# Peptides against a protein of PDB entry 3ZOQ: the designs that were tried, part 5

Target 1, 223 residues: chain A of PDB entry 3ZOQ
Amino acid sequence: QLLQDSWWNQLKEEFEKPYYQELREMLKREYAEQTIYPDSRDIFNALHYTSYDDVKVVILGQDPYHGPGQAQGLSFSVKPGVKQPPSLKNIFLELQQDIGCSIPNHGSLVSWAKQGVLLLNTVLTVRRGQANSHKGKGWERLTDRIIDVLSERERPVIFILWGRHAQMKKERIDTSKHFIIESTHPSPFSARNGFFGSRPFSRANAYLEKMGEAPIDWCIKDL

## One batch from the design tools (peptide; made by RFdiffusion4, then SolubleMPNN)

Design b1_p23_5_s4
Fold by OpenDDE base, seed 5:
Structure b1_p23_5_s4 (fold): chain B 223 residues (1-223), chain A 23 residues (1-23)
Amino acid sequence: as target 1 above (223 residues)
Amino acid sequence: AAAAAEEREIEEARRRAELEEAK
């Protein structure tokens, strides 16, 4: 899969490494023998929609949704027409409470991605019905490198880290240059323990404005 | 009915995974 030049320049060395070649061979087998999500063309959608230089905000997820038609290659996002998963519903509830956005009639976060919100999962593929089935297969090394090259970037980035898994990446982020927003995960099991009321959207925009950057229009229009 | 059951199973499996991430 061809990446934008800006990401290619940052990641080309990774793609030549044995771990990534092994990952690619694994994925070829998986897509041939199993139902894998997202569609192979959508694996790098986060990088397609948001160039390296255009990243303003990063939102980390774990791995793609593993149900039919759900995964869109963007963390937390689902294709139009797909029922909003519980965590995404809670994200929209917080969005509404934080900055007054209406809850959209779909779950696509593409509009965020196009504005510089990198919606990155740490693992970029999954088997149907088998959450985390591609954990430990090489994706984490690549996505760690994505975090690293963003951390090394001089232009500041805002990292939104929901839950413990995402927060484990904090050690890779140079907090002298970059800003981190942390809370509990939007999952129904944890949202009331800190996610609700965390106001990540207004906080992100406040920091962008402080940097002299255009804020994100977090409000999502109905389709 | 089968589709609804599968949807519930997928949702529950996803919630379990999200629970681990949320800890």
Scores: peptide ipSAE 0.047, ipTM 0.655, DockQ to the pose 0.766
Fold by OpenDDE base, seed 2:
Structure b1_p23_5_s4 (fold): chain B 223 residues (1-223), chain A 23 residues (1-23)
Amino acid sequence: as target 1 above (223 residues)
Amino acid sequence: AAAAAEEREIEEARRRAELEEAK
């Protein structure tokens, strides 16, 4: 199967719907005719690294990085050896100020994903050099469903919503069960307006502890 | 409108980053 059993059980009906089939056909053409990121086998890496049942935290992104070798199917994350994008640099700066982590020498957030941090973009593919080129093609419907099934889960989830795009998803989240951490986006254009000093990492761990769950080790080791 | 503005800002930041990496 394409997905882990836990996600498959939640999403199998979506994959049978016309919108998703149309999306898949579009993607087949795009990958054949254009340079598309991430690699097709990496599209669902967020779901591969973090099972439905293991999700503790969700961090929403918009769409993948559109430069060569950057995107690895995880929001904000870049493959090792790739220069850290400005937003990611700011994430690590806040991480350092929040909980004292060192700035890693790479930009891979796989260690977060493996601990239950779902690094989900709302759009899961992009054309090279063309940000948001696959917006409105069907991904948003699937990723909305991902948010929905997490919201419906009995075990609480923490949603970290950086910026207005992510915050638009609040209406889909049952705040009677789940927690939301909001701030401005880590982008250089917005980080000074609230992201810096928002302390999302310690706040997330505080919620996890209140729920009797193990906190996330947010510190990333050098490679 | 506000969401769209922020999306544009994020996109601009990404474009800038790409240009910096190309140098």
Scores: peptide ipSAE 0.090, ipTM 0.741, DockQ to the pose 0.084
Fold by OpenDDE base, seed 1:
Structure b1_p23_5_s4 (fold): chain B 223 residues (1-223), chain A 23 residues (1-23)
Amino acid sequence: as target 1 above (223 residues)
Amino acid sequence: AAAAAEEREIEEARRRAELEEAK
């Protein structure tokens, strides 16, 4: 099957729906005719690294990086050896100021994913050099369902919503049960307007501790 | 409108980063 059992149980009905079948047909054409990121095997990496039951934190992104070798199926994350994009650099700057972590020599957030940080983009594919080129093709419906089933989960989740695009998903989150951390986007255009100093990492861990859960080790080791 | 503007800014930043890496 496509996904881990825990996610499959939550999402299996979506994959049979016409919208997803149409999305798949579109993707088949796109991957055949265009350079699409991430690699097709990496599209669902966020769900592969973080099971439904193991999700502690969600960080929402828009769509994958559209440069060669960058996207690895995790929001904001880039493969090792890839230059850190500006937004990611700002994330690490805030991480350093928030909890004292050193800035890593790579941009892979896999260590977060393995600890229960779901690094989810709302759109899971992109054409090379064309940001948001797969917007409105069906991914948003699937990823909305991912948010929905997490919102419905009894065990609380922390949603980190950077920028307005991510914050538009608040209406899908049961705030009586789940926690939301909001700020401006880490983009250079918005980071100084609220992202810097927002301390999302320590705040997330404070919620986890309040729930009696192990905090996330946000510090990323060099490779 | 504000969300769309932010999206465009993010896209522009990503495009600039790509161009810098290509050099």
Scores: peptide ipSAE 0.093, ipTM 0.744, DockQ to the pose 0.084
Fold by OpenDDE base, seed 4:
Structure b1_p23_5_s4 (fold): chain B 223 residues (1-223), chain A 23 residues (1-23)
Amino acid sequence: as target 1 above (223 residues)
Amino acid sequence: AAAAAEEREIEEARRRAELEEAK
C-alpha cells in the first residue's frame, strides 16, 4: 500500500482522480528523463512518518530542495550530512531563542515528524536545480486535500504558516477548531521582518497543552 | 571546487524561490 491506512482512508479517492493519474504519468516521465528530488520512495515521507490521526502540528513548505542529497520528503528538512540551508538555519536560531534548544549538527527534522509534526510541502517533487519546476502539475490539488481533511478532523491541529505561500492556505482551515501560527518566512530575506521572535515552537506547545496533549520535543539531538 | 560552485548556484536558485514566499 502506498500510504498508511489512516492517510489512505482520507486520500484514496484523490489517487483515483484523473488529475492524479496525469500527475503520476508526468512523474514517471520526469524520473526517467530528469533528475528529480526527492527519491521517488521518499515523496510521501511526511505522510509516512506522521499518520493522519497522529498529526498535531503542520508546517507547510513550498517544494523540495532541488540540490543533490538534500530533500527527504519533509518540508525544510535535509538529510543528515547535508549542509543546513539558510532558512533551516534560521529555524534553528528561532528554536534556540524560543525554547533554548541547541542547534543540531544536522538538518533532519525526522524527530519532529515522528512526534506528529506533519512537514508538508505543497508541491512534493522538483527537478534538480529548478525550483518550482513541478508547480501547477497536480500536487497542489492533493496537498490542498490533505489540508482539507485535516481541517475537517475533529481533533484540533496547529498550523504553522511561514510566509505568503503557506498563509494562502489559511482560507482552507477551520479556525473554529484549529489553531494557526503565522509569521514571515524563515528565509534570510524575510526572517527579520517577523519570523525571528515569533516563537512558533513554544506557542505550538502551549496550544497542545491547552488541548490536553503532550507537547512536541522540538529539541533535536546531534547525530 | 565544481561541487562547491554547484552548491552556490543551487542556493541562489533556492533563495530566489524563497523570495516568493517572503512578505
Scores: peptide ipSAE 0.045, ipTM 0.650, DockQ to the pose 0.754

## One batch from the design tools (peptide; made by RFdiffusion4, then SolubleMPNN)

Design b1_p24_1_s3
Fold by OpenDDE base, seed 4:
Structure b1_p24_1_s3 (fold): chain B 223 residues (1-223), chain A 24 residues (1-24)
Amino acid sequence: as target 1 above (223 residues)
Amino acid sequence: SLEEEILKYGNAADIEILQEKLAE
């Protein structure tokens, strides 16, 4: 799958490494023999929508949704026409309380991605109905490198880390240059323990303004 | 139920958090 030049320059060495070749061969078999999400053309959508140079904010997820028609290669995001998963509903509730956005009638976060919000999962594929089925197959090494090269970038990045899994990546982020927004996960069983009221959207925009950058328009229009 | 919805439509993080809650 082709990447934009800015990401290719940062990641080209990874694609030549044995671990990625093994991952690619595994994926070829998986896509041929089973139903795998997202569509193979959508695996790197996060990198397609948001170039290395255009990244302003990173929101880390774990792995894609594993139901039909859900995953579109962006963390937490679902294709239009798909029912909003519980965590995404809570994200929109916090968005409403934080900065007054209305709840959209769909769950696509593409508009965020186009503005520089890298919606990155640490694992980029999944078998239908089998959450985390592609854990430990090589994606984590690549996505760790994505975090590393962003951390090495001189222009600051804002990392939004919801929950323990995402927060485990904090050690890879140079906090002398970059900003971290942490809270509990938006899951219904954790959101009331810190996610609600954390105001990650206004806080992210506050950092962007301090850096002299345009804020993110977090509000999502209905389709 | 909400639990069933998470198990069916949630991602790995959603499911893991649910499992942790159920284990309490």
Scores: peptide ipSAE 0.436, ipTM 0.892, DockQ to the pose 0.850
Fold by OpenDDE base, seed 5:
Structure b1_p24_1_s3 (fold): chain B 223 residues (1-223), chain A 24 residues (1-24)
Amino acid sequence: as target 1 above (223 residues)
Amino acid sequence: SLEEEILKYGNAADIEILQEKLAE
């Protein structure tokens, strides 16, 4: 799939490596034989909406939602018309408490992505009804490289790391240049242990302002 | 239930966190 030039320059070597070719062949079989999410054209939506140079904030997820019509290639995000998953509901609750945004009537985070919020999952595909079914197939190596090239970028990035899985990537981030916002995961079973009240949205904007960057408009309009 | 909702609609992280809590 075609990527923006800025990402292509950073990742082109990865696509030529055997691991990625094997991943590609695996995906061809999976998409042909099973229902895989997201749509194959949406796998790299995070990179499509947010170029390498335009990344301001990174929000890491694990893998796509595995239900019909949910995943749209962006971490935590669901297509319009889809019921908001529990963690996403909590994200919007924190958003409301943090900076006063209304709860949107949909779960699409595309507006964030268009503003420079890279909504990246570490694994970019999943079988229907089988969470994490594509773990260990090669995506993690590519997405680790994505984190690495962002860490190597001179222009600072803000990494929002919710929960242990995302926080495991902290070792790949140069904290002398980049900012980390950490808390428990927005899951209903962890949110009350630190996510609620963590105010990641206002904190991210505070860092952006210190860097002379335009803040993110985190508020999402109804469709 | 919330548990059923997470199992049906959550991603891997959602489900794993739930499973960890259920194991406690």
Scores: peptide ipSAE 0.396, ipTM 0.876, DockQ to the pose 0.886
Fold by OpenDDE base, seed 1:
Structure b1_p24_1_s3 (fold): chain B 223 residues (1-223), chain A 24 residues (1-24)
Amino acid sequence: as target 1 above (223 residues)
Amino acid sequence: SLEEEILKYGNAADIEILQEKLAE
């Protein structure tokens, strides 16, 4: 897929490496033989919506939702018209308690992405009904590089790391330049152990203000 | 049930967290 110039300049070397070529060939077979999510045109939506230079906040996910019509290439986000998954519901509950936003009637986080919130999964594809089926196939190396080039950026980034898997990436982030917001995962079985009340949205905006940047409008309008 | 909802509609992180909880 063709990337914006700012991302291409950062990642072009990766696409020429053997691991990525092997990943690409694997994906061609997978998309031909099975139902894979998201749509192949949407795999890099996080990078399409948020350029390298425009990234203000990063929210890390693990892999895409694996049900029909759900994944749209953005972590935690679902296409309009799709029932909100449990973790996403809890994200909106925290959003409401944190800064007073109403619960939207859909689950699309595109409005965040357009404002500089990189909604990045560490694995960017999945087989229908088989969570994490594309783990260890090469995506993690590419997405690690995405984190690395953001960490190397002079202009600070805010990383929101929910749960252990996301927090394992902390070692790749230069905390002398960048800010980390950590809590338990928004999953119903972990949210009450720290996610609820963590106020990641107001905290992120507080950091943005300290840096002299415009805050994120986290509130999502109904469709 | 909530567990069934997560298994059907959650992603890998959601499912893994559930499985860890159930194993305790």
Scores: peptide ipSAE 0.435, ipTM 0.893, DockQ to the pose 0.869
Fold by OpenDDE base, seed 2:
Structure b1_p24_1_s3 (fold): chain B 223 residues (1-223), chain A 24 residues (1-24)
Amino acid sequence: as target 1 above (223 residues)
Amino acid sequence: SLEEEILKYGNAADIEILQEKLAE
């Protein structure tokens, strides 16, 4: 399913390239023969919820959750009714300590996306039970282009880069225009090494306010 | 255990970080 919004103008050339056509054909086979997450209709949810022009903040993830009912096309986010994964729990813990938000009773970050937080994974699909199974299949080239066109945008963007994988994308970001917030990953095995106390949410809002933009309401309401 | 939880519920990044820890 192709985009029909502000992203189309930015990415249409990518969709015409051989690598993406090959990716598309691969995905057709994968979805037909395997259980693939997220639902094919949800693959581009990050771009659906947050238009190119509306992006204020980018939070990069690696690939979707690979368990049943988890992935909803947004980095770190899980569908309501799904147990919050450990990293997401830590994200909410930091959110609480940073700006006082309560821990929500669900793990959906859709409210962030709707406010301009692009929750982008570098790889947008995964086989059930096989983390990173679609690495190196073409998604990275597309998502690199997404980062590139945002970097080229005149209006500044805030990039939140948790962990080494996300931080590898720094080279693609024009830091003369855009802001980067970095820390260790929210994973239980890395969060205490820098993520906790990094206060990415208040720092992001501070940048937004400096830019004259409305801050993100990071607090998530219970469902 | 946390390890089991990461393997069950984590994404690639979560699992990779766990694997790095286990390799230490």
Scores: peptide ipSAE 0.399, ipTM 0.879, DockQ to the pose 0.870

Design b1_p24_1_s4
Fold by OpenDDE base, seed 5:
Structure b1_p24_1_s4 (fold): chain B 223 residues (1-223), chain A 24 residues (1-24)
Amino acid sequence: as target 1 above (223 residues)
Amino acid sequence: SLEEEILEYGNAADIEELKEALAA
């Protein structure tokens, strides 16, 4: 996929590295031989919707949903018409409790992405029905670089790190420049242990306002 | 633990499947 110039300038060196070449070849085989999500054209949607310079907030996920029609290249997000997965439902519950947003009738977070919320999974592809099947194949190195170049950016970024997997990336973030919001994962198994009541949305907006930036309209309209 | 399993191998879809399996 062709990236926006802003991301290309940050990541072009990665695409020339052997690990990414190997990843690319692996992906070619995977997409040819079995069903891989998301659609190959959607792999970099997070970067397509949110340019490097426009990133205000980063929300890290693990890997895409592995069911038909779910993944759209954005962490936690599902295509319209797809049943909201439990973690996403909890995200919306916290959103409602945090800032009063209504629960949307769909699970697409594209509106967040368009406002500067980088919805980045650490692994960007998955085999159908095989969660985390593309773990350790090279994506993590690229997405680590994405985190790195954002950390190196002068203009501050807010990183929302839900759960241990995302929080493992905290060491890559320059906290002298950037802000981190941490809690347990929105999973039903962990949400009550810290995610609920963490108020990440209002806290993110408070920080944005402190920076003199426009807050995110986190409320999602029904389709 | 179940939580560890979800964090390591699960996504939201997996969580749903697991929850359904536990409820069955």
Scores: peptide ipSAE 0.202, ipTM 0.736, DockQ to the pose 0.155
Fold by OpenDDE base, seed 2:
Structure b1_p24_1_s4 (fold): chain B 223 residues (1-223), chain A 24 residues (1-24)
Amino acid sequence: as target 1 above (223 residues)
Amino acid sequence: SLEEEILEYGNAADIEELKEALAA
């Protein structure tokens, strides 16, 4: 896939490295031999919707949803018409309580992405019905580099880190320049332990405003 | 059940959080 120039400039060296070539070859086999999500054209949607220069907020996920028609290359996001997964429902509940947004009738977070919210999974593909099946295959190295180049960026970024997996990336983030919003995961079995009431959306916007940047319109319109 | 829903619709993080909760 062709990346935007801003991302290409940051990541072009990674694509030339053996690990990525091996990953690419693996993916070719995987997509040929079984059902892989998201669609191969959507793997880098997070980077397509949000350029390197336009990143304001990063929300880290683990890997794509593994059910039919769900994943669209954005963390936590599902295609319109797809039932909202439990964690996404809780995200919208917190959104409603935090800043008063209505619960949308779909689960697409594309509107966030278009505003500079990088919805990045650490692993960008998955086998149907096999969560985390592509863990340890090379994606983590690339996505770590994505975090690194954002951390190295002079203009501050806000990292929203839900749960332990995402929070493991804190060590890669220069907190002298960037901001981190942490809580438990939005999962139904973790949300009550800190996610609910964490108000990540208003807090993110508060940071953006402090930096003199336009806040994110987190409210999602119905389709 | 919530467990079934997460297993069916959740991503890896959702499932991991569920498993941890069940193990607690």
Scores: peptide ipSAE 0.311, ipTM 0.842, DockQ to the pose 0.836
Fold by OpenDDE base, seed 3:
Structure b1_p24_1_s4 (fold): chain B 223 residues (1-223), chain A 24 residues (1-24)
Amino acid sequence: as target 1 above (223 residues)
Amino acid sequence: SLEEEILEYGNAADIEELKEALAA
């Protein structure tokens, strides 16, 4: 897939490394022999919608949804017409309580991505019905590099880290330059332990305003 | 059930958080 120039400049060396070539070969086999999500042309949608220079906020996910028609290459996001997964429902509940947004009739977060919210999973593909099936195949090294190059950027980034998996990436983030918003995961069984009431959306916008940048319009319109 | 819904329609993070919660 062709990346935007700003991302290509940051990541081009990775694609020539053996680990990525091995990952690529693995993916070729997987997509040929298995049902893999998202669609191969959507794997890098997070980078397609949000250029390196335009990143304002990062929301880390683990891997794509593994059900039919769900994943669209953006963390937590589902294609329109797809039932909102439980964690996404809770994200919208917090959004409503935080800044008063209506709950949308779909689960697509593309509007966030277009505004500079990098919706990045640490693993970018998954086998149908088998969550985390592509763990340890090379994606994590690439996405770690994505985090690294963002951390190295002088213009500050806001990292929203929900749950333990995302929070493990804190060590890669230069907190002298960048901001981190942490809470428990939005999953139904963890959301009440800190996610609800964490107000990540207003807090993110507060940081953006402090930096003199336009806030994110987190409210999502119905389709 | 909510558990089934998460297992079928959640991502890995959702599932892991569920499992952690169930183990607590």
Scores: peptide ipSAE 0.320, ipTM 0.844, DockQ to the pose 0.834
Fold by OpenDDE base, seed 4:
Structure b1_p24_1_s4 (fold): chain B 223 residues (1-223), chain A 24 residues (1-24)
Amino acid sequence: as target 1 above (223 residues)
Amino acid sequence: SLEEEILEYGNAADIEELKEALAA
């Protein structure tokens, strides 16, 4: 199977739909003819690291980083050895101010994913050097479904929505069951308008503890 | 520059936020 059983059970119908078949055909051409990120094996890393049942927190991104070696299939995350992008730097600054974590010497958020933080981009592929080049090709329909099935889950989820793009998904989230943490985007040009000081990490853990669940260890160890 | 860094190394969200800032 392409996905873990828990996600497959939730999404298998989507993969059989024409829109996804067309998306896959498009991607086959794109990966064959152009440089596409992330590596095709990493497209669904967010779902690979965090099963449907294990999701505690969702952090929505837009699309993958489009530079060489950056994207690893997790929103905001970059592979070890890659310079931390500006927004990620600000995420770590807020992490430090929020709960006292040291800024790691790398930008991989895999440790979050392994703890139940679904690091989901709404678009899961991108052409090298061409941000949003795969917008409107079918990914949004699939990722909307991912949000929907999480919203339908009985066990509560915490959705962290940074910026307007992510916040547009709020209408798909049943706030009678799930929790929303929203602020401006961590981008240098928006972070000071609300992201800094929003304390999403401690707030997320507060919700988890209220639910009787183990908090996330947000602190990232150096490699 | 920071702008160049965002354009080169940021994702679409980063770039869009930058563009919005530049347009304001």
Scores: peptide ipSAE 0.314, ipTM 0.844, DockQ to the pose 0.885

